Peptides against a protein of PDB entry 6RGO. Designs and how they scored, part 353

Target 1, 392 residues: chain A of PDB entry 6RGO
Amino acid sequence: MALKLLGFNQDATCFSVISSNKGVTIYNCDPFGKCFELEKSTSNDEELDFLVEMLFSTSLIAVVDKTIGASKRKKLKIVNTKRKATICELTFPHEIMDVIMNRKIICVVLKSDQIFVYDISCMKLLRTIDVRGEKLKSTSKFRNSEAVGDIGVRVSLSTDNNSILCYSSYSKSDKENAPLNDIVVFDALKCIQINVLPAVHQSNIVCIACSPDGMLMATASEKGTIIRVFKTIDTENDEPILVNEFRRGSRPSRISEMKFNHDNTLLACVGESDTIHIFALPVTTTEADANEDDTLQQSSHSLSSSINGLQYISKGLANRFGKIIVSKIPTQSQQRHVAYIKIPENAKYRIGFPKDTTNTIHICGEDGNYLVYSIPRNEVGPCTLVKSNTFD

## One batch from the design tools (peptide; made by RFdiffusion4, then SolubleMPNN)

Design b2_p29_8_s1
Fold by OpenDDE base, seed 3:
Structure b2_p29_8_s1 (fold): chain B 392 residues (1-392), chain A 29 residues (1-29)
Amino acid sequence: as target 1 above (392 residues)
Amino acid sequence: KKKKREEERKELEKEAEEILKKLEELAKK
């Protein structure tokens, strides 16, 4: 049977799949098993496509039927899984491309490059973000909507109640073909733009991850060779917004998903390559008065010494050229993975970090494998398989 | 650990049920 992976929920306690014969199935990770099934509404041999966003392990899901020919690609359904009932339906002017949620907010991304931000508790529209509308103020030429290939607005939402939304935006280039290589950081609750990161890559951003607390974001371009990690908020200290640069590989390969673990110590990435990469993040020791004893010698190779090459070009030049956030970090400062998982070639995988075990990663494949790996702490190497299950 | 997870899961489920109930009441008007 052909499986399509929808991914893990916010805490990696469940994952969602599309089965060509059954429709949408949600699996629980522990104990492993089916927890919900949405039957196929059509007898046609059409390739099923869905968006499913689950509110943690609850009975609340958002569903979009994206099946080709279905008049439902513009409809968001809120479903009660215990009752197997649609509770409400929202219709949008354009096709839904993505849906993300937390305990407070639902964000709906449209093919029009619009983001609709809702209060989940009442489905009240808080904001419509028009990612193209900011460009239209600078360049009167509409990109013909047809030439928007596989490159759309990417979004990520913090899983906490702060509801930090990171999204890709068009650069201020007068070129008709301006890339989606800016990042906007947005408080989805207050509906305030917090930050704008211009030109974080040379090409379109195809993957974004926000940390669970919304303090960090990771970005990857179409090349997928370099992952950049940024602070979402400018600290009062003149600290660089760019905190990490990781090298996934030398060969171009699309990154489909990135995730932070729940304590912001690890970043994982997966995509078209045979390898899931896991990177260690520097622990920002806020010098809170943690008493003496547990000096676990984490060799904090102080990234402070290599960041000296990021000359903050003084406030005066920032007005004309934008903050050049990405000076060429010397190739010597590019960190490699600390851990990896080999996956089958041509199998799509999704990743999730469980809340209670910061050194454990959950993965699932379109090959029908659900796998739990332990991440090594003190050595660079392969992850250890701890548990495996199969699904159909 | 297991007990704390089950308590958090029950709290989240209760919050989701309250949201779903409010949305059902709004969709009937």
Scores: peptide ipSAE 0.572, ipTM 0.937, DockQ to the pose 0.850
Fold by OpenDDE base, seed 5:
Structure b2_p29_8_s1 (fold): chain B 392 residues (1-392), chain A 29 residues (1-29)
Amino acid sequence: as target 1 above (392 residues)
Amino acid sequence: KKKKREEERKELEKEAEEILKKLEELAKK
């Protein structure tokens, strides 16, 4: 049976899949098993497509039926999984491309490059963000999404109550074909733009991850060779703070998902490659717990690669908005993964970090494998398989 | 550890049920 992975929930306690025969199934990770099934509404051999966003492991989910020919691609349903009932339905002017949620808000991304921000507690619209802005409303050329591929606005939301929303935006270049290579950081509760990171890549951003606390953001472009990690809120001299630059690989490969672990010590990425990469982030030791005594000379070769800050090449006085982030990090000094997992080349995988075990990663594949790996702490190497389960 | 997780899960589920109830009441008006 063809499986399509929808992904893990915010804390990797559940994951969702589409089965061509059954519709949507939600699995619990521990104890492993089915916890919810949404039956397909059509008897047709149509390829099922859904968006499912879970509120952690609760009875609240958001569902969009994206199946081709379905008149429902513009409809967001809030479903009570215990009652198997649609509680409310919202209809949008355009097709829903993505849905993200935390305890406070739901963000709905439309094919129009609009983001609708809702208070989850009442489904009140807080803000409509128009990522195209006023200039692009005149070019009624909807990018035929078929011909331009999966190039759209990408979003990520902090899983905490601060509700930091990171989204890709068009660079302010007067070019009709401006890349989606800017990032906007937005307080989704207050509806305030906090920060703008201009031209974080040379090409469109195809993957974004916000940290659980909203303090960090990871980005990858269509090339998927370099991952950049930024502070979301803090700036240095009104310039974005690059915390890390990681090299995933030398060959272009699409990154489909990135995740931070709960304590912001690890970043994982997955995509079209045979390898999940896990990168270590610098632990900000807050000064407080430097009690003197533990003389463990772990020669952490802190490769304090002096991350020579992102230099913006300003093209002339007039186009202040055309700053390109140039990494000064030499290709040889770019940080590699600290750990990895080998996966089948032909199977899409999704990743999640459990809250309670910061050195554990959950993965699931369209091959029907749910796997739990331990991440090595003291050495660079493969992750160790701890648990495996199969699903259909 | 396990008890704290179960308490956090119950709190989240209660919050979700309160939201779902409120949304159901709003959708009936």
Scores: peptide ipSAE 0.584, ipTM 0.939, DockQ to the pose 0.847
Fold by OpenDDE base, seed 2:
Structure b2_p29_8_s1 (fold): chain B 392 residues (1-392), chain A 29 residues (1-29)
Amino acid sequence: as target 1 above (392 residues)
Amino acid sequence: KKKKREEERKELEKEAEEILKKLEELAKK
C-alpha cells in the first residue's frame, strides 16, 4: 500500500499518515496505536492527498482534502475526532498549500502566496499577509503562478503562546525572478511585523523551522548544503543575528523538514538524503538556574573544544541595492552534525522531538516504520535505536 | 513526570473541547 506521511504534531505525541485504501490515520506514539481514522469519502482510484494539522494530542484537527481533481483543495475543515464530525468549514479563494497551528493561532498558506492568520478560539481572521503584494509594488508582471514549480511561500510557527510566525518573502529586486530568500518574522497575535532578515540564502528558501519559544529560526535553501540559524527578534545595530551555520553536506540535497528540540539545544533535519542530521546549538545559559547550590564536584573534564573565536565578521556585504546580505560564515567555522540516523534511500521520513526527553527523537517513514532514537550527549556518532513499531 | 503529562493533556483536551463547542455554536448561526 502507498503510505504518505503528513508528519508529527507539535510535541511529537502523535503522527498522521495517508493510506491509499483507508484514508487518513492518526497514530499515538506512546502507547503506540491508532487513535483516529478518517475514512476515504470516494471510491475513486485517485491518489489521496491531505493536509492534517492537530492541536497537540487533542480532539481538534484541521483537515484539507488536497486530492487532485477535488474541488475541496480550497476548503479547511475543523474536525472533532471524538465525534468524527466537521464542526466548521472555511473556503479560500485559492488552493491551500499548508496549515500550521498552536493553542492560539491557525495559519493557512495559499497557492497565491497569501497567509491567512486566524484566532483558533473563534476562527476570526486577524490578518491576511500578501507576500506577492510586497513584490508587485516593484514589478507589474503577474507571473502566472502555474509556471513557477514547487517553490512557494514557506512558513513555521512557534508552538508556544507567543505565536511567532516566520515566513519566506521575495527579495526587493527589480528582477522578474526575485528569489524567495528574505525571511519575515511576524507576531501572529498582535499582527505586527517584528523583523526582516534580507537575503539569508543566495537561492529560494525551501525549509524553515521556528523554535518552540519563537526565539530562533533555521533556514535552508533549495541547495540544502548549508543551514543557517538566526535570532528572530533580537538585532545587532539593526542587523540580523546569525547564531549558527551548519553544513549538512557537500552535495546538493533538498531538506523537507527541520525541527528544534524543546530546549533549543538540538536542530534536526531530514530530506531526500539517506541521513537525518542532528546539530548541537550553543546552550544560551539563561542566568536563572544559578541558585541550586548543589556542590557535586563532578570533575569537569573540560572538553575545551577550541571554539576558536567565531569572529563574527559582520561584514554585511551591502549588496548594490543597500540590502544586507548575511555574510557567509567562513567554511572553517561551519559546524557539522553531532549525531545522525541512517534511513533507507528514497524513503521519505518525518521527524519530531518529544517535550519530556530532549535527547530523544521520533521518526516515521513511508516504509511503515515508527522509530525512537536516543541522541548521544558527549560524543559525535550514530543515534541508538530505543524503540520500533510498524504501521500499515 | 507521568502525572504532570496527563494533567497537561487533560487541560489541552478541555481547551480543545471548549474551542470546538464555541465553533459549533458559531457555525449554527
Scores: peptide ipSAE 0.574, ipTM 0.937, DockQ to the pose 0.845
Fold by OpenDDE base, seed 4:
Structure b2_p29_8_s1 (fold): chain B 392 residues (1-392), chain A 29 residues (1-29)
Amino acid sequence: as target 1 above (392 residues)
Amino acid sequence: KKKKREEERKELEKEAEEILKKLEELAKK
């Protein structure tokens, strides 16, 4: 059967899949098993496509039927999975491209590069963000930059109640083909822009991850060779704080998903490559009071690479692309993965971090594998498979 | 740990049920 992966929920307790024959199935991770099924409404051999976003492991889901030919690609359904009933339906002016939620907010991304922000508790529209309209206000030229293929606005939302929304925006460059390479940080509850990170990559951003607490974001471009991690809210001299720059690889490969773990110590990425990469983030040890006690010399080589921010303003590239304000972290300070998982090259995988086990990652594949890996501590190497299950 | 997770899950489910109920009441108006 052809499977399509929809992904994990916020705490990796469930994942959703599309089966060509059955429709949408939601699996519980522990105990492993089916917890909900949404049957396909048509017997047609049409390739099923859906968006499913869950409120954690609850009975509340948002569903969009994206199947080609269906007049439903503009409809968001809120479904009670216990009752198997649509509770409410919202219709949008354009096709829904993405849906993300937490306990407070639902964000709906449209093909028009609009983001609709809702209070989940009443489905009241709080804000419409028009990413194209903002570009058109900044750039005198009404180019319908046709999103070149699958390049649209990307979003990520914090899983906490602070509801920090990160989204890709068009660069303010007067270039008719301005890339989606800016990041806007938005307080979705207060409906205010709190930060803007200009030109975080040279090309379009194709993947964003917000940390669960909304304090960090990770970004990847269409090249997928470099991942950048920034602070979301904090600035230094009104400039964005680059925390890390990770090298996934030298060969271009699209990153489809990134996730932080729940304590912001790890960032995982997956995509078209045969490898899930896991990066360690520098734990800012807040100096909690080192009370004096016992001597166990476990030589944790804290690679406290003091990022002495050598602002190598590479003067030379500034002329053709507006001020890449992002100080190039010297290529020598680009960190690689601390851990990895090998996956089949032809299978799409999705990733999730469980809340209670910060060194565990959940993955699922279009090959029908649900896998739980342990992430090695204090060594660079492969993750260890702890549990496996199959699904159809 | 396991009991705390089950309590958190029950709290989240209760919150989701309250939301779903409120949305159902709003959709009937």
Scores: peptide ipSAE 0.586, ipTM 0.938, DockQ to the pose 0.848

Design b2_p29_8_s2
Fold by OpenDDE base, seed 4:
Structure b2_p29_8_s2 (fold): chain B 392 residues (1-392), chain A 29 residues (1-29)
Amino acid sequence: as target 1 above (392 residues)
Amino acid sequence: KEEERQKRLEELEKEAEELLEKLEKLKKE
């Protein structure tokens, strides 16, 4: 059967899949099993396509039926899974490309490069962000999006209540073909732009991850060879702070998803390669908790000795033309993965970090495997398989 | 006409309140 993965929820307690025979199925991770099923509305042998975003472990899901007809692809349904009832239906002027949410905010990304930000409590529109509109007063030429591949606005939202939204934006270059290589950091609750990170990659950004607390973001371009981690809010001398630069590999490969763990100590990435990569982040000691007890000091020391080589290269080379070029971390200081998982070639996988276990990763594949791995703490190496389940 | 408009407004307000209650309940589950 052809499976299509929709991904994990925010805390990796559930994942969603499309089964060509059944429709949308949501699985619970622990105990493993089906928790919800949305049956096919149509008897036609048409290839099913859906967006499903779940609000943590709640009965609230956002659903977009992309299978048939331009009208359904413009409709967002808010569904109560316990009641199997549509609570609300919103219709958009353009096709929905992505939906993300937390306990406060739902964001809807359109094919028009618009982001609609809603208060989830009342489904009130707080803001429409027009990612094209800052440039294009003039050319109403919607790029006929048929021929240019899956290059659109990418978004990530913090899972906390601060609701930090990171999105890709077009560079300020007057070129008709400006890349989506800027990042905007946006307070989705206050509807305020907090920060702009210009030209974080040379090509279009195809993947963004925001940390659960919204303090960090990771970015990858179409090349997928380098992952950059930035502070979202903090700046140094009005310049973006590059925290880490990771090398996924030497060969170009698209990254489809990235995730931070709950404590911002790990970043995982997955994509078209046979390998999920896990990178260690420096523990940001927030100066605030320096007053409580001595006891956890011993395990942090072993990772800190390898991290002492992290020169904060805050040197944004302001090129003479006022373009902040994010300083390239020297290729020698590019960190590799600390852990990895081998996956089948050409299998699409999704990743999630559970909230309560910072050294555990959940993965699921279009091959019908749900896998739980333990991440090694002290050694660079493969993750250990802890649990395996299958789904259809 | 105005009474029918007022009644329809009250029905829409009630539907919105019932939606809000449903959404607030779903976030607490």
Scores: peptide ipSAE 0.099, ipTM 0.582, DockQ to the pose 0.027
Fold by OpenDDE base, seed 2:
Structure b2_p29_8_s2 (fold): chain B 392 residues (1-392), chain A 29 residues (1-29)
Amino acid sequence: as target 1 above (392 residues)
Amino acid sequence: KEEERQKRLEELEKEAEELLEKLEKLKKE
């Protein structure tokens, strides 16, 4: 039977899958088991496609039937899983491409390159972001929308209540084929643009991850060889702060998903490659209040040596030619993974970080495996399998 | 720790039920 993975919820307590015979199934991770099923509404042999976004471990889900030929690809349903009831339905002018939520906000991405931002508590529209309209104001040229395949606006939302939205935007270049290689950082609650990161990659951005607190953002292009991590809110002299540049590999491979852990110490990535990569982030010491006492001299030999300094992009060259090119970090300062998981080449996997354990990762595959791995702290190497379950 | 986790789950379930009740009221108006 063909399984299609929809992914983990925000805290990796649940994951959702499409079964060709049953429709959508939601699994609980611990204790492992089915917690909800959405029956297939049609007896047709059509390949099922859905968007399902779950609000943490709650009874609230957002559902879009994306099945080819379905008239429902423009409809968002909000469903109570305990009552098996549709709470509300929203109809959009264009096909829904993505849905993301937290406790405060729902964002709906359309094929028109529009993002609709809603207050989840009342389903009131707070903002329509027109990513294409912003481009048209800069470039005056219509792209024929038909020929640009899987390249759309990408979004990520912080899982906290601050509701920091990161989205890909078109570069201000007068080229008819301007890539989706800018990032906008947006306060979804206040409806204010906080920051703009221009030309973060040379090609279209295909994957974005926001940290749970919204303070960090990771980006990957179509090449998937380099991952960049930026501060979202903080700027130095009105310039974007590049925190890390990671090398996933030398060969091009699409990254499908990235996730930060809950303390911003790890970034995981998965995609078309046989390997999940886990990268270590420098611990941003929040200035915890200097309360006094405990002298415990644990001589942790910090792996401090290979954190080559924050490359401040010096302002001087940006002013003359309007091209704020993110200065290429020298190839020598690119960090590699600290941990990895080998996966089957032919199976798509999804990733999630549980809240309670910063050194544990949850993964699930279209091969019907749900796996829990322990991440090594002090050594570069493979993750250790802790728990396994199967699903159908 | 486990009691604090359980209390936090109950608070999240309560917030979600209060949210669902608000959304159900909007469907009746």
Scores: peptide ipSAE 0.140, ipTM 0.743, DockQ to the pose 0.770
Fold by OpenDDE base, seed 5:
Structure b2_p29_8_s2 (fold): chain B 392 residues (1-392), chain A 29 residues (1-29)
Amino acid sequence: as target 1 above (392 residues)
Amino acid sequence: KEEERQKRLEELEKEAEELLEKLEKLKKE
């Protein structure tokens, strides 16, 4: 049976899948088992396509049925899984491309490159963000659906109540084919733009991850060779702070998902490659717990790579908007993974970090495997498999 | 630890049920 992975929830306590025969199934991770099933409404052998966003391990889910007809693809359903009941339904002017939520906010991304921001407590629209801006509305060349369907606005939302929304935006280049290589940082509660990170990659951004606290953001382009980590809010001299630059690989490969762990010490990435990569982030030692004692000189190679800040190369006087972020990090000093997991090359995997165990990672595959790995702390190497389960 | 995890889970489930009840009220208006 063809499985399609929808992903983990915010704390990796649950994951969702589409089964061709069953519809949407939600699994609990511990104890492992089915906790919810949404039956297929149609007997047709049509490939099922859904968006499902969970609110942690709660009975609240957002569902979009993308399988059947243009009308359902524009409908967001809020469902109580315990009651198997639709609480409310919202209809949008365009197809829904993504849905993301936390305890405060629902963000709905449309094919029109609009982001609708809702207060979840009352389903009140707080803001409509038009990522194309007013000027591009006139050139209603909807990118022809077939070949360009994969390059849209990407979003990530902090899982905390601060509700920091990071989204990809078009560069201000007067070119009709401007890349989605800017990032906007937005306070979704206050509806205020906090920061703009211009030209963080040379090509379109295809993956974004916000940290749980909203203080960090990871980005990857279509090349997927380099991952950049930025501070979201803080700036140095009105310029974005590059915290890390990681090398996933030398060969281009799409990154489908990235996740921070709950203490911002690890960043994982997964995609079309046979390898999940886990990178270590610098621990911000808050000065306080310099308590005295234990002289265990474990040579923590503090990879205090003094990341000399991003240099913006301005091309000449007239096009001040063409600032390209150039990494000052030499290619030889780009950090690699500290840990990895080998996965089947043809199986799509999704990743999640549990809240209570910062050195474990949950993964699930379209091969029907749910796996829990331990991440090595003191050595660069493979993760150790701790638990395995199968699903259908 | 497990009791604190269970208590946090129960608090989160309660917050979600309270949210669902608010949304169910809005559907009737």
Scores: peptide ipSAE 0.147, ipTM 0.734, DockQ to the pose 0.851
Fold by OpenDDE base, seed 1:
Structure b2_p29_8_s2 (fold): chain B 392 residues (1-392), chain A 29 residues (1-29)
Amino acid sequence: as target 1 above (392 residues)
Amino acid sequence: KEEERQKRLEELEKEAEELLEKLEKLKKE
């Protein structure tokens, strides 16, 4: 059967899939099993497409039926899964492209490059963000939204109550075809722009991840070769702070999803590659607890080992991003390691980090595999399979 | 640890049920 993955919830306790025969199924990870099913509303042999965002392990879900030919692509349903009932329905002027939530906020991304920010407690609209708004004044040519393909506004929301929203924006270049390569950091509760990171990539941003606490964000472009990690709120001399730069590979490959673990020590990425990559983030110790004594030798072990094209670029990038202050990444002796998981070629996977185990990753595939891996500590290598289940 | 996890899950479920009840009231108005 053709399975389509929707992804994990915020704490990786559940994941959602589309089954062509059944509609949307939600699986619980532990104990493993079906916990909810949303029946297919149409008998047509049309390829089902849905957005499903679940509020952690709760009975609250947001659902969009995106099936081609469905008149519902502009409708957001809030559903109670325990009652199997639609609580409310919102209709938007344009097709819904993405939905993200936490305990405070729902964000709805439209094909019009608008972000609608709602208070979840009352479904009150707090803000409409028009990502095109400054450009629409200059270019009377609506780019036929058809020709932009998969390139739209990307969003990520912190899972905490601070509700830090990161979104991609168009650069202020006078070029009709400016890329979506700026990032805006937005307080979704106060409806205030906190920060703007200009030109974080040369091409369009296609993937964004916010840390659970909203203090870090990761970005990847359509090239998917370089992942950048920034501070969201903190600036140095009013300039954005680049914390990390990771190389996923030498070949271009689209990154579909990135996730931080719950303590900001790991960043995972998945996409069109046969490999899930897990990067170690340096623990930013606050300057205070640097007691002098640990003369741990700089083992300049050149990670020259044959993990095909994975290089941590520590030194070289200061010169190319003239406006991004590469914070002096404190050369804390923490062995930056990369872990990996091999996945079948052409299998789409999703990733999630459980809250209770910072060195465990959950993955699920359109091949019907749900897998739990242990992430090695302080070494570069493969993850160890701990648990496997299958789903249909 | 497990009891604290279970308690946090129950608190989260309760918060979501309270949110759902608020949203259901708004649908009746």
Scores: peptide ipSAE 0.166, ipTM 0.750, DockQ to the pose 0.836

